# Peptides against a protein of PDB entry 5EG6, part 70

Target 1, 151 residues: chain A of PDB entry 5EG6
Amino acid sequence: RLRSQTVSTRYLHVEGGNFHASSQQWGAFYIHLLDDDESEGEEFTVRDGYIHYGQTVKLVCSVTGMALPRLIIRKVDKQTALLDADDPVSQLHKCAFYLKDTERMYLCLSQERIIQFQATPCPKEQNKEMINDGASWTIISTDKAEYTFYE

## One batch from the design tools (peptide; made by RFdiffusion4, then SolubleMPNN)

Design b1_p22_1_s1 (from b1_p22_1, 8 letters changed)
Fold by OpenDDE base, seed 3:
Formats: C-alpha cells, structure tokens, sequence
Structure b1_p22_1_s1 (fold): chain B 151 residues (1-151), chain A 22 residues (1-22)
C-alpha cells in the first residue's frame, strides 16, 4: 500500500523548469495525499493515511520543488481508467493520473515527453474511460525498481 | 516509485496533446 511519502521514478524528472521523461534518469518525488476539497496552489495540506484510488494527490519534485497540478489517482484495467475504484493503491498495479477539474485529461508519456491525454468515454460503461498505454503507470517500491526493470 | 507502462523502449503512443505544463 502507498501513502504520502518520497517516491522515485525512472521515467519522470524535472529539468529546466519542466517535467521530462527519460529512461536513463531517475527522478525523486514526493507523493502527497490531499483532501478532496483541497484547492489548487503551491501550498497545500498533506493528509496522513494510505492512498486509495480516487483520491487527490500531489506529485512534487524533491529536488526543485516543482509540482504537478492536483491529480486523482485511478486504477487501470485493460487500458481503461476506473472512475469508481476506491481500494488502496497497489504497487506494481497499473494506475492513471487524472488531472483534476479537466475534461478527462490524464498524465501521459509520449516519446520522452509528458503530455496531457484526453481519455475517451466508454459508451457501455460509465464508470470507465479509455486511455492509451502512455497514460498507464506502475508504482513500485524503490528497492524493487531495478529488479523489476533490469536492463 | 512509479514508472510508465509499457517501458519507454516499447513503441510509444503518438503525441495527442501538447506537452504538460504544471
């Protein structure tokens, strides 16, 4: 289970005041759990506890302090984001980061760039949105990162 | 920690939207 803590990622880092993707560079981030009613801003109150799908989080670069906008972490199943999943976030399971207060915009990796990708509604399933592979992320333990993605 | 799935060495999805600005 995941809670507000320091995390690292190999494919996301901050350089030159922007978020970039790299398979060779590791970025360290704080993932912060927020209250659902927390407003957008540079200052925010961090909530204690385990992070559940559907909750609001902030990703903050541990080096530069740059932060992404408020995100809702969502569970992923077969390239669909689940809108109503609320179980604890599981490491090594796919997740997606919905940009809060947008029209289905998700954090997405595309050709070493971090972009916003607009998910498509599922016609038959109102509780799901279709995302691409680049919008799917896996959260892993830091001690498992190299083992899981050994090159 | 977290990483994109699939890994970057896999065929990337085409860019659909502009680069993310926080």
Amino acid sequence: as target 1 above (151 residues)
Amino acid sequence: AFTPVPPPDAPPAPPEKPSFVP
Scores: peptide ipSAE 0.015, ipTM 0.435, DockQ to the pose 0.034
Fold by OpenDDE base, seed 5:
Structure b1_p22_1_s1 (fold): chain B 151 residues (1-151), chain A 22 residues (1-22)
Amino acid sequence: as target 1 above (151 residues)
Amino acid sequence: AFTPVPPPDAPPAPPEKPSFVP
């Protein structure tokens, strides 16, 4: 299980007032659970509870305080993002970060840059969108709080 | 609910879209 807490992910970090990629650095972030109707802004209200797929989150750099736009965390199945998954986020699975209120744009690592990648609709499965490997993220909790893993 | 620490800075512009040329 994952909740509003500190997490680490490979490649993503903040430098020079912007988000960059580094193969040698694991970025330290606060992941914050938001209400589904929370508006975009510098300040936001963090909600209590365990994070589930489909919920809205904010990623904030623990060092600089720089934040990404609102994201929807989605479950990944191979090279697809699941649109209807709502189970608790598991650190055993990769996840995708959909940029909220966009046309299928996902946070993506490309070489040394963080970009938006537009997912392709899956014609045979309406509940899935096709993403690339760069849009699949692994997150690891750095909080000392107790948590439970699910397969 | 709680307030983030440190306070978040203004969100940067969203990541750029990939640009491809033929």
Scores: peptide ipSAE 0.011, ipTM 0.481, DockQ to the pose 0.023
Fold by OpenDDE base, seed 2:
Structure b1_p22_1_s1 (fold): chain B 151 residues (1-151), chain A 22 residues (1-22)
Amino acid sequence: as target 1 above (151 residues)
Amino acid sequence: AFTPVPPPDAPPAPPEKPSFVP
């Protein structure tokens, strides 16, 4: 299970004051659980507890302190983000980061850039949005001495 | 890890300045 803690994810990195992608580096980030009604800002209150899908989080670079806007962490099923999943986040599963208060925009890896990707509604499944592989992330806790992950 | 790259679609996600975390 995941809680507010340091995590590592491949490709996502901060350099020169910007988020970018690097296949050579694992970015180290703090993932912070926020309250659902937490406002956007440089200062925020961190909530204790295990992170569940559907909750609001902040990703902060552990080195630079640079942060992304508020994100909703969502469970991924193949090429779709699940909108209604609320179980605890598992490091064994990929996740997606929905940019809160946007029209289906997700954090996405494209080339060496971190972009927003607009998900497409699933025609037959209202509780899902179609994302691409670049919008699927694997996060691992840095507290673990040994881990297994899949790309 | 992150999955393979798709083609560019939208502008980059805006970063924020260093955050204060209580």
Scores: peptide ipSAE 0.026, ipTM 0.562, DockQ to the pose 0.057; fails the geometry check
Fold by OpenDDE base, seed 1:
Structure b1_p22_1_s1 (fold): chain B 151 residues (1-151), chain A 22 residues (1-22)
Amino acid sequence: as target 1 above (151 residues)
Amino acid sequence: AFTPVPPPDAPPAPPEKPSFVP
């Protein structure tokens, strides 16, 4: 089960002070569990324990220390993000990163860019939102905080 | 709809990295 630790995810990378996409490079990040009521900011408190879907997290570049805004990690089922899933995050299972306090905006890969993608509500399922493939991420743990590998 | 990601923040130093536990 995933805890606040160093992880690697495909496509997401930091270079030149910016987040960008790389199809071949896996960036190294810390994923930090936050309190649900943690405010946005450069400084934040990290919680201990296993990360569950629905919880608030921060992704921090292990090299540069740059962080994305607060995210809610959500379970992915096919092309949908599950809004009510709360089980422990599974390594290598696809997840989505909802940008907290947005109107269904998710971290998304588009071409060589990292963008926000607005999910569409599922008409028949209130507990799901439709996301595109670029908004589905795979996370793996890594033993090296600064480790980056290429495919 | 697609929009740019907001600029990143500079967080404090991360805690010691734990090992992965399934």
Scores: peptide ipSAE 0.026, ipTM 0.490, DockQ to the pose 0.037; fails the geometry check

Design b1_p22_1_s2 (from b1_p22_1, 9 letters changed)
Fold by OpenDDE base, seed 2:
Structure b1_p22_1_s2 (fold): chain B 151 residues (1-151), chain A 22 residues (1-22)
Amino acid sequence: as target 1 above (151 residues)
Amino acid sequence: AFTPVPPADAPPAPPLKPSFVP
């Protein structure tokens, strides 16, 4: 289970006032759980507890303090993001970060750039949106050396 | 840690606009 904590990623880092991706660089980030009604802003209130799919989170660079817009963390099923999953976020399970209040925009890595990828509706399944592999993320806790992960 | 699984190309899309947190 994931809670508000510091996380590190091999790809995402901040430089020159922008988010960049590099396979050679590790960035440390805070993942903060927010209330669903929390407004966008530089200041926000962090909630305690385990993070569940469907909840609102903030990713903040631990070094620069730069933050992404509010995100909704969603469960991933194959090439789709689940819109209605609400169970606790599982470490090492794939997840997607929906940019809150957008038209199906998801945090995506593309050619070492962080972009907004627009998911397409699943015609046969209303509770799913089609995403690409670049919009699928694996999260593990950094406080333990017990986990092994692979791409 | 969190990482793409796996990283992949995507069609052109708007870049993310970050903000600073005090």
Scores: peptide ipSAE 0.018, ipTM 0.494, DockQ to the pose 0.047
Fold by OpenDDE base, seed 3:
Structure b1_p22_1_s2 (fold): chain B 151 residues (1-151), chain A 22 residues (1-22)
Amino acid sequence: as target 1 above (151 residues)
Amino acid sequence: AFTPVPPADAPPAPPLKPSFVP
């Protein structure tokens, strides 16, 4: 289960005041749980507790303090984001980050850039949206801030 | 921490515009 805490991610890091992607760079981020009614801004109230799918979160670079817009963390099943999943976030599951108050825009890794990717509605399943592999993320806990990873 | 899966080709889309949080 995931709480508001320091987390790290591969492919996403901050450099030169911008978000960049690297297959070898592991960046450290704070993932903060917000209230569903929290407005966008530089200041926000962090809530305690375990993060559940469907909840609003903020990703903040632990080094620079740069933050992404408000995100809704959603569970991923194959190539779809689940809109109604509400169980606790698991590091063993893939997740997607919906950009709150957008038309199905998701945080997506494309080559060396972080972009907004528009998901496609699933015709037969209203509770699912079709995403691509670049919009699927795996959360892992680490005690390391940033490091270079070589396979 | 979280890691994305290896990137796949995606259609062009607007880049994210981050903001500073003190």
Scores: peptide ipSAE 0.014, ipTM 0.469, DockQ to the pose 0.046; fails the geometry check
Fold by OpenDDE base, seed 1:
Structure b1_p22_1_s2 (fold): chain B 151 residues (1-151), chain A 22 residues (1-22)
Amino acid sequence: as target 1 above (151 residues)
Amino acid sequence: AFTPVPPADAPPAPPLKPSFVP
């Protein structure tokens, strides 16, 4: 199960105080679980426990300590982010990082840059938002540990 | 719509050591 831990994701890394993207570089981050009512700020309280989709998280660079704004980690189904999924986060699944309190803005890779991508509402499915491939991420633990999970 | 990511924060060290649990 994914909990507050050191993780890496393809493309995303920090250089010169800014977030950059590279297919050749892997950024190492702490993913921290926050309370849903945690306010935005440079200081925040980390919550222990397993991370579920729909919860608020912070991505903190393990090297520089730079952090993105509060994110809601959401489950991805094909080209859509699920708004109501609440099961435990699985490394088998792609995820999307919604920038909390924005109008459907998601963390996105575009042309080797990290940007915000505005998801499109699904008219017929209110619990889904359409995202592009660049807004789908895979989290891989960098901890040296044995684990078992099933598809 | 595409917009730059807001400036990053520099939080203090995390209070707990991150770990992975299966």
Scores: peptide ipSAE 0.015, ipTM 0.479, DockQ to the pose 0.038
Fold by OpenDDE base, seed 4:
Structure b1_p22_1_s2 (fold): chain B 151 residues (1-151), chain A 22 residues (1-22)
Amino acid sequence: as target 1 above (151 residues)
Amino acid sequence: AFTPVPPADAPPAPPLKPSFVP
């Protein structure tokens, strides 16, 4: 289970005051659990406890302190994001980061860039949205602030 | 595009690294 803590992810890192992507670099981030009614801003209150799918989180660079807008962490089933899953987040399970209060925009890696990808509604499955591979993330626990990945 | 915002102060925690699954 994932708690409000520091997390690392492949591809996403901060360089030169901006978020960048690299297939070989890993960035370290704090993932902060927020209240569902927490407003967007520089200041926010962090909640304790295990993070569940559907909850609002902040990703903050552990080095620079730069943060993305509020995100909703969602469970991924194959190539779909689940809109109503609420079980505890598993570090070994794929997840997606919905940009809160957007029209189905998800944090996505595309061509070594971090972009917003607009998910497509699933016909016949109103509780799912179609995402691409770049919008599917895996969270890995580590105590390292920086990591170079070689496959 | 993303607009980065400064975070609020929080106690340090072990970093977790999210990775994209291509």
Scores: peptide ipSAE 0.023, ipTM 0.492, DockQ to the pose 0.025; fails the geometry check

Design b1_p22_1_s3 (from b1_p22_1, 7 letters changed)
Fold by OpenDDE base, seed 5:
Structure b1_p22_1_s3 (fold): chain B 151 residues (1-151), chain A 22 residues (1-22)
Amino acid sequence: as target 1 above (151 residues)
Amino acid sequence: MFAPKPPPDAPPAPPLKPSFVP
């Protein structure tokens, strides 16, 4: 299980008021769990607890305080985001970040930039959306105390 | 930390609009 915590990544950082990707630079972020009914805004109420797939989260730059819009963290299976997965998020799982209240827009790394990638519906699987590899993320943490690993 | 897979070439998409959280 993943708890609300400070995380870092080499593929996400803030520069010039925008989110950018880098293979060499590292950014630190807070990942916050929100209530499902939390509205979009600069002020938000953080919920304590373990983060599960399907829940709403905020990614906040620890340095600049800049935040992405509300995201739904979703489990990834191959080239698809799972819409109904609700198990605890762990480092052993791939995830995607759906921009809440959008038409299937996901956070995506493309040519060292963070973009919105529109997933396409799976024709035969209503609980899945097709994403590209750039929209698939792996969570890595050095603080294992904040995690319980599940397979 | 979050690490993506190396992306293939993809069409351009709109950039994200970040919000400032005090």
Scores: peptide ipSAE 0.015, ipTM 0.471, DockQ to the pose 0.050; fails the geometry check
Fold by OpenDDE base, seed 3:
Structure b1_p22_1_s3 (fold): chain B 151 residues (1-151), chain A 22 residues (1-22)
Amino acid sequence: as target 1 above (151 residues)
Amino acid sequence: MFAPKPPPDAPPAPPLKPSFVP
């Protein structure tokens, strides 16, 4: 289970005041759980506890203090984001980061850039929306030297 | 830590605008 904590991620780091992607470098981030009614801003209150899918989070660079806008962490099933999943976030599962208060915009890795990607609604499944592979992220514990997950 | 799956090329979209957390 994931808690508000320091996390490291490959393909995401801050350099020169901007978010960049790298296949070789690892960025260290804080993932902070927020209240659902927390407003956007540089100042925010971190909530204690396990992070569940559907909750609002902040990703903050541990080095520079740069933060992304508020995100909703969502569970990923294949190439779809689940809108109603609420179980605890698992490092064994892929996740997606929905930019809160947008029209289906997700944090996405495209080449060496971090972009917003608009998901497509699933016509027959209202609780899902289609994302691309670049919008799928995996949480890995820092103490795991070799982490294997099933895709 | 979290790591994204190495993605294929994705369609271009506007970049995210980061903010500073004091």
Scores: peptide ipSAE 0.015, ipTM 0.501, DockQ to the pose 0.044
Fold by OpenDDE base, seed 1:
Structure b1_p22_1_s3 (fold): chain B 151 residues (1-151), chain A 22 residues (1-22)
Amino acid sequence: as target 1 above (151 residues)
Amino acid sequence: MFAPKPPPDAPPAPPLKPSFVP
């Protein structure tokens, strides 16, 4: 189970006031759990507890304090984001970051840049949206003490 | 650590606009 904690990635980092991706550079970020009704803004209240799929989170650069807009963390099954999954987030599983209040926009790595990728709806499976590989992320905590295994 | 697989080609999309959180 994932808690609000510091995480690192070899891809996502902040440079020059923008979010960039690099296979050679590592960024450290805080992932913060928010209330579902938390408003967008520079100031936000962090909620304690384990993060579950479907919940709202903030990603904040641990160095610069730069933050992405509110995201909904969603479980990934193959090439689809699950819209109704609510189990605890596991670092051993893939996840996707839906930009809250958008038309199926997801955080995506493309050509060493972080972009918004629009997922394709699945008419026959209303609980799923089709994403690309660049929109699938693996979370690895830098603080093992704040992580509990979930299988 | 957020580690996606090496990015496949994706269509152009608007970049994310970050916000500064003190």
Scores: peptide ipSAE 0.011, ipTM 0.501, DockQ to the pose 0.050; fails the geometry check
Fold by OpenDDE base, seed 4:
Structure b1_p22_1_s3 (fold): chain B 151 residues (1-151), chain A 22 residues (1-22)
Amino acid sequence: as target 1 above (151 residues)
Amino acid sequence: MFAPKPPPDAPPAPPLKPSFVP
């Protein structure tokens, strides 16, 4: 069996059966690798191995078990999501979460809310989509925590 | 952990593995 790997994100947590944004609280999630042909649902088959960009994943709240829809984790280069990157995901990289089977919708933080942001095609590069800063995520190694920022 | 912007400090880590849900 694979070990449970908990990841946390600021501005995203589950409370009362709903996803909420918080500037100071970090939500803890399990990230599950799915097959590319896995259907949407509460039940899904988890694959083993390392997660690579371009693969389908599920983010599941470690506390409530609530899950986001299927996501494709994509590598970020500057202000673009790469559509064809396939190297292993690490906390040394930025990533974006494409909502699978949507028209370029990505998970985005905007004004203390978690929203779907529609990326725009990159005119010069077909393998890239333009995203905003709120749709670019950095992975760090830590459990659920509260964040306090000091200037 | 995911953050929309880089945190002040993040140690190096290996590639992420899938989580197991019991």
Scores: peptide ipSAE 0.017, ipTM 0.483, DockQ to the pose 0.031; fails the geometry check

Design b1_p22_1_s4 (from b1_p22_1, 7 letters changed)
Fold by OpenDDE base, seed 5:
Structure b1_p22_1_s4 (fold): chain B 151 residues (1-151), chain A 22 residues (1-22)
Amino acid sequence: as target 1 above (151 residues)
Amino acid sequence: MFEPKPPPDAPPAPPLPPSFRP
């Protein structure tokens, strides 16, 4: 199960007011659950509970306090993001982070940069969008090691 | 922790606009 907590990654850190990627640097982040109607801003209200796919989250650097824009966490099936999945987020299952209120933009690792990647609509499946490997993430809890697995 | 897969080379895309909370 995933809830508001501290997480870490080698592929995301903050330097000079910008987000960077590095395989040699570990960054620690808070993932915060928000209400669906929470507005964008530096100040936000954290919601209690376990995170489900389709919900809005904030990623905040634990060191600098830098935060990404509001994200919607989505379930991933191979190279596609599922738009209607709403089950609890399974740690170690791949997920994607949609930039809320954008034209299919997803959080993506490209080379050593964190960018927005525009997903392509699936012509045969309205509930899916095609993403690349760089937009697929795995989440592992660092302070609360309770895992729930879903097929 | 977050573990993405390395993508193939692609044209540059828009960067993320960060925000700051002290």
Scores: peptide ipSAE 0.055, ipTM 0.600, DockQ to the pose 0.049
Fold by OpenDDE base, seed 3:
Structure b1_p22_1_s4 (fold): chain B 151 residues (1-151), chain A 22 residues (1-22)
Amino acid sequence: as target 1 above (151 residues)
Amino acid sequence: MFEPKPPPDAPPAPPLPPSFRP
């Protein structure tokens, strides 16, 4: 289970006032759980508790204080983001970050840039949106990561 | 730990507007 906490990430970091991606650089971030009715802004109220799919979160660089817009964390099933999943966020399972209040825009890694990628509706499954691999992220705990890396 | 996949090749899209929290 994931909760509001400090996390480190590979690839994603802030440089020159922009979000960049590099496999050789690591960034430290806070992932914060927000209320569903929390407004966008530089100031926000963090809610304690376990993060579930469908909830609103903030990613904040612990070094620079730079933050992404409010995101809804969604469960990923292969090449699709699930719109109705509400179970606790699974570590080591792929997730997607929907840019809240947009038309199917997702946080996406493309080359060395962080961009917003527009998902395609799934005609046969209203509870799914088609995303690309760059819009799929993995969250793991430090203990699990250490276990895996030193196995 | 937050682990994204290696950068794939994808069509460019508008960057995300960042915000600052002091």
Scores: peptide ipSAE 0.062, ipTM 0.612, DockQ to the pose 0.044
Fold by OpenDDE base, seed 4:
Structure b1_p22_1_s4 (fold): chain B 151 residues (1-151), chain A 22 residues (1-22)
Amino acid sequence: as target 1 above (151 residues)
Amino acid sequence: MFEPKPPPDAPPAPPLPPSFRP
């Protein structure tokens, strides 16, 4: 399970006031759980508890304080983001970060850049959106974590 | 720790508008 905590990533860091990607650099971030009705802003209230898919989160650079816009963390099934999954976030599963209040824009790693990638609707599956590989993230907690394994 | 899949060779898309928390 994932909760509001400090995390790090090899592919995400802040430099020159912008978010960049690097396979050779590691960035440390706070992931914060927000209320669903939390407004966008530089100041926000952090909610305690385990993060579930479908909830709103903030990613904040631990060094610079730079933050991404509000994100909705979504479960990934193969190469699709699930729109209605609400179970606790599992570190055994991939996740995607939907930019809240956008037209299917997702946080995406493209080469050495962090970009918005527009997901494509699944014609036959209304609860899914097609994302690329760069929009799928694996999370490993740097804090004490609980793991539940299912076959 | 976040570990995405290897980045695809895709054309550029709109950048993310960052915010600053003092």
Scores: peptide ipSAE 0.070, ipTM 0.611, DockQ to the pose 0.048
Fold by OpenDDE base, seed 1:
Structure b1_p22_1_s4 (fold): chain B 151 residues (1-151), chain A 22 residues (1-22)
Amino acid sequence: as target 1 above (151 residues)
Amino acid sequence: MFEPKPPPDAPPAPPLPPSFRP
């Protein structure tokens, strides 16, 4: 299970006050669980507990303090983000970061830039949105964590 | 062990509006 803690992810780091991408760098970030009704802002209240898919989170650079807007962490299945998954986040699986209150915009890596990628609805599966590989992320905890494997 | 791979390029899209936590 993933909880509010320090994590690392490849291809994401902060430099010069902006988010950048690098194939050689693992950025160190805090991932914070927020309440679903938490408003956007530089200051936010962190919620205790394990992070589940579908919940609202904040990613904060551990070095600079730069933060992304509120994100909803979603489970990834192949090239799709699952909209209704609510199980605990597993570090064994990829995830997607939906920009909260946007039209299907996801955190995405494009070359050296971090951009918003608009997912495409899945007509056949209302609980899924199509994302590209750049919008699929792997996070690794740098703190003590309990890992649960799901078959 | 899973090793992240560099993703393919995506079409131009809006940048993220970052925030700073003092």
Scores: peptide ipSAE 0.046, ipTM 0.582, DockQ to the pose 0.048

Design b1_p22_3_s1 (from b1_p22_3, 6 letters changed)
Fold by OpenDDE base, seed 2:
Structure b1_p22_3_s1 (fold): chain B 151 residues (1-151), chain A 22 residues (1-22)
Amino acid sequence: as target 1 above (151 residues)
Amino acid sequence: SREVVVLSYSYSVTSSLYSSSE
């Protein structure tokens, strides 16, 4: 197997001041909707509204307050990220986190590490770019997670 | 804002996420 390939279910987690992918522990994160023109920073203005694909979001660890850079949440179809999808984000569906203002870099897990993975453009489908399995994530609300994991 | 868990797994259940400035 490739090192970048997902071997088992892992969770985004913060440990020792670092983001990592844990198979045993899951972290809780606030997902904040930002304006498209919001600049990068520790302080930001949160918008109200349903989060849609294509919008800019911030993931902030609810325990440590550590945050990832600004992300664009994108819809995933098979192994491709859709660049023009704009419908509301669905929990428990695959999504990808494009690191805003990068050259097709996506939040990706590689074994226990959180890395950036560069997506490959789709020449015949300009509204899509190819990601690997490690760059495909699922989001669930903590209340649903509690039900899933403990009930 | 919505508190979520991010995991490397997919399900078929749908539910929209909502952000709040509160």
Scores: peptide ipSAE 0.283, ipTM 0.760, DockQ to the pose 0.143; fails the geometry check
Fold by OpenDDE base, seed 3:
Structure b1_p22_3_s1 (fold): chain B 151 residues (1-151), chain A 22 residues (1-22)
Amino acid sequence: as target 1 above (151 residues)
Amino acid sequence: SREVVVLSYSYSVTSSLYSSSE
């Protein structure tokens, strides 16, 4: 059983053919690194290498195969997404998923729903966009998740 | 490719993610 559940913690999950945010169940996803010029589609070429902020990724449910659109994973600083960060993605550190080729749309949770949230430009810092807390995520490898979450 | 859990809560532990085509 999942033991690390908190009121403020929700997990990306697929149920009934839809993505949702569950407080009780977590889904396992493959995170695939893509080329920056990879086109949108069900078929894509996965690249080898350490995933860095700013790179294009695909999240695919390991059970259903359902995938989100191409995402750019971005580093989060407080309530802002960094546009120019390019260091390796840190597990358990806050990140944001920009929906590629959109006008500042980010993957966001609203209660149990997964929605798109439009970030606001930061006037004083051009390398940042303001996001809400629901657009801030963290990634944990399943081996660590099993160690942490299972009783 | 790496299998992960995506959640709304963050921790201070840091480690790099590696993608694999196999």
Scores: peptide ipSAE 0.294, ipTM 0.770, DockQ to the pose 0.137
Fold by OpenDDE base, seed 5:
Structure b1_p22_3_s1 (fold): chain B 151 residues (1-151), chain A 22 residues (1-22)
Amino acid sequence: as target 1 above (151 residues)
Amino acid sequence: SREVVVLSYSYSVTSSLYSSSE
């Protein structure tokens, strides 16, 4: 019997008025930088500048206009989210999306579903929280996506 | 603002993300 290693990739996507994780279709999203004191809502003020870890962002579907709640983008080291990282966010670097004003809830995929996953405090390191693999994401520009997947 | 794709796969590149009100 032959054994093969399978690599699976899923994309954040909106279909039928819901967020889901698709293996075949990728969604295009605007990533908006917000002020730390910006309130939750459909209307918000977008800030100019390079996005840094620890800042508040809003993801909005470019097709439907549907948006996720306010997120804090955090740097990922192995299976931990860093709470105090503040360097600029780079494309294709692993990141986590903390749902703002929650008890350690992170945006996570479970099969085809988008869920919230509660991170566990790191006992030995106060500046880290333990996340699962489904809570680790990668961000790429749409031009890069088109080049990579439709060349 | 910048239009992006969010996926569950990890790569390594050094291009920074930029937000714009336009």
Scores: peptide ipSAE 0.262, ipTM 0.765, DockQ to the pose 0.148
Fold by OpenDDE base, seed 4:
Structure b1_p22_3_s1 (fold): chain B 151 residues (1-151), chain A 22 residues (1-22)
Amino acid sequence: as target 1 above (151 residues)
Amino acid sequence: SREVVVLSYSYSVTSSLYSSSE
């Protein structure tokens, strides 16, 4: 468990059967790679391989089993999500989680709440969508989290 | 599959995430 609370950083967490953004507790999640044609549901087939931007993933809480809808993990450049990036996802680099089959909806942090944020198309760059800071996330392995957050 | 933590802010490390069906 985290012994100290963070001031500016929040963590995706499940509490009381709901997703929220905690400044004191972090949740452990399995990130599952899915096939692009995988349907939404509680049951799904996990693929093997390194996760690349543009691929479909499923985040499942390791403790409660609570899961978010299917997400497309996208690369972030400043305040834009890249729609056509396909390189391997790097830990501790900014990423965005597009809710699959939505109109530009992204997983977003608003204070302690997890919400959906609708990205705005970039007028000059069709391969980018404008997001806010709350829609930018960072993924780290749990072993790194333990090293960083535990005394 | 890979177990991860999702943070609201970015740091700087380059390592790949791997998914496993086992």
Scores: peptide ipSAE 0.287, ipTM 0.779, DockQ to the pose 0.142

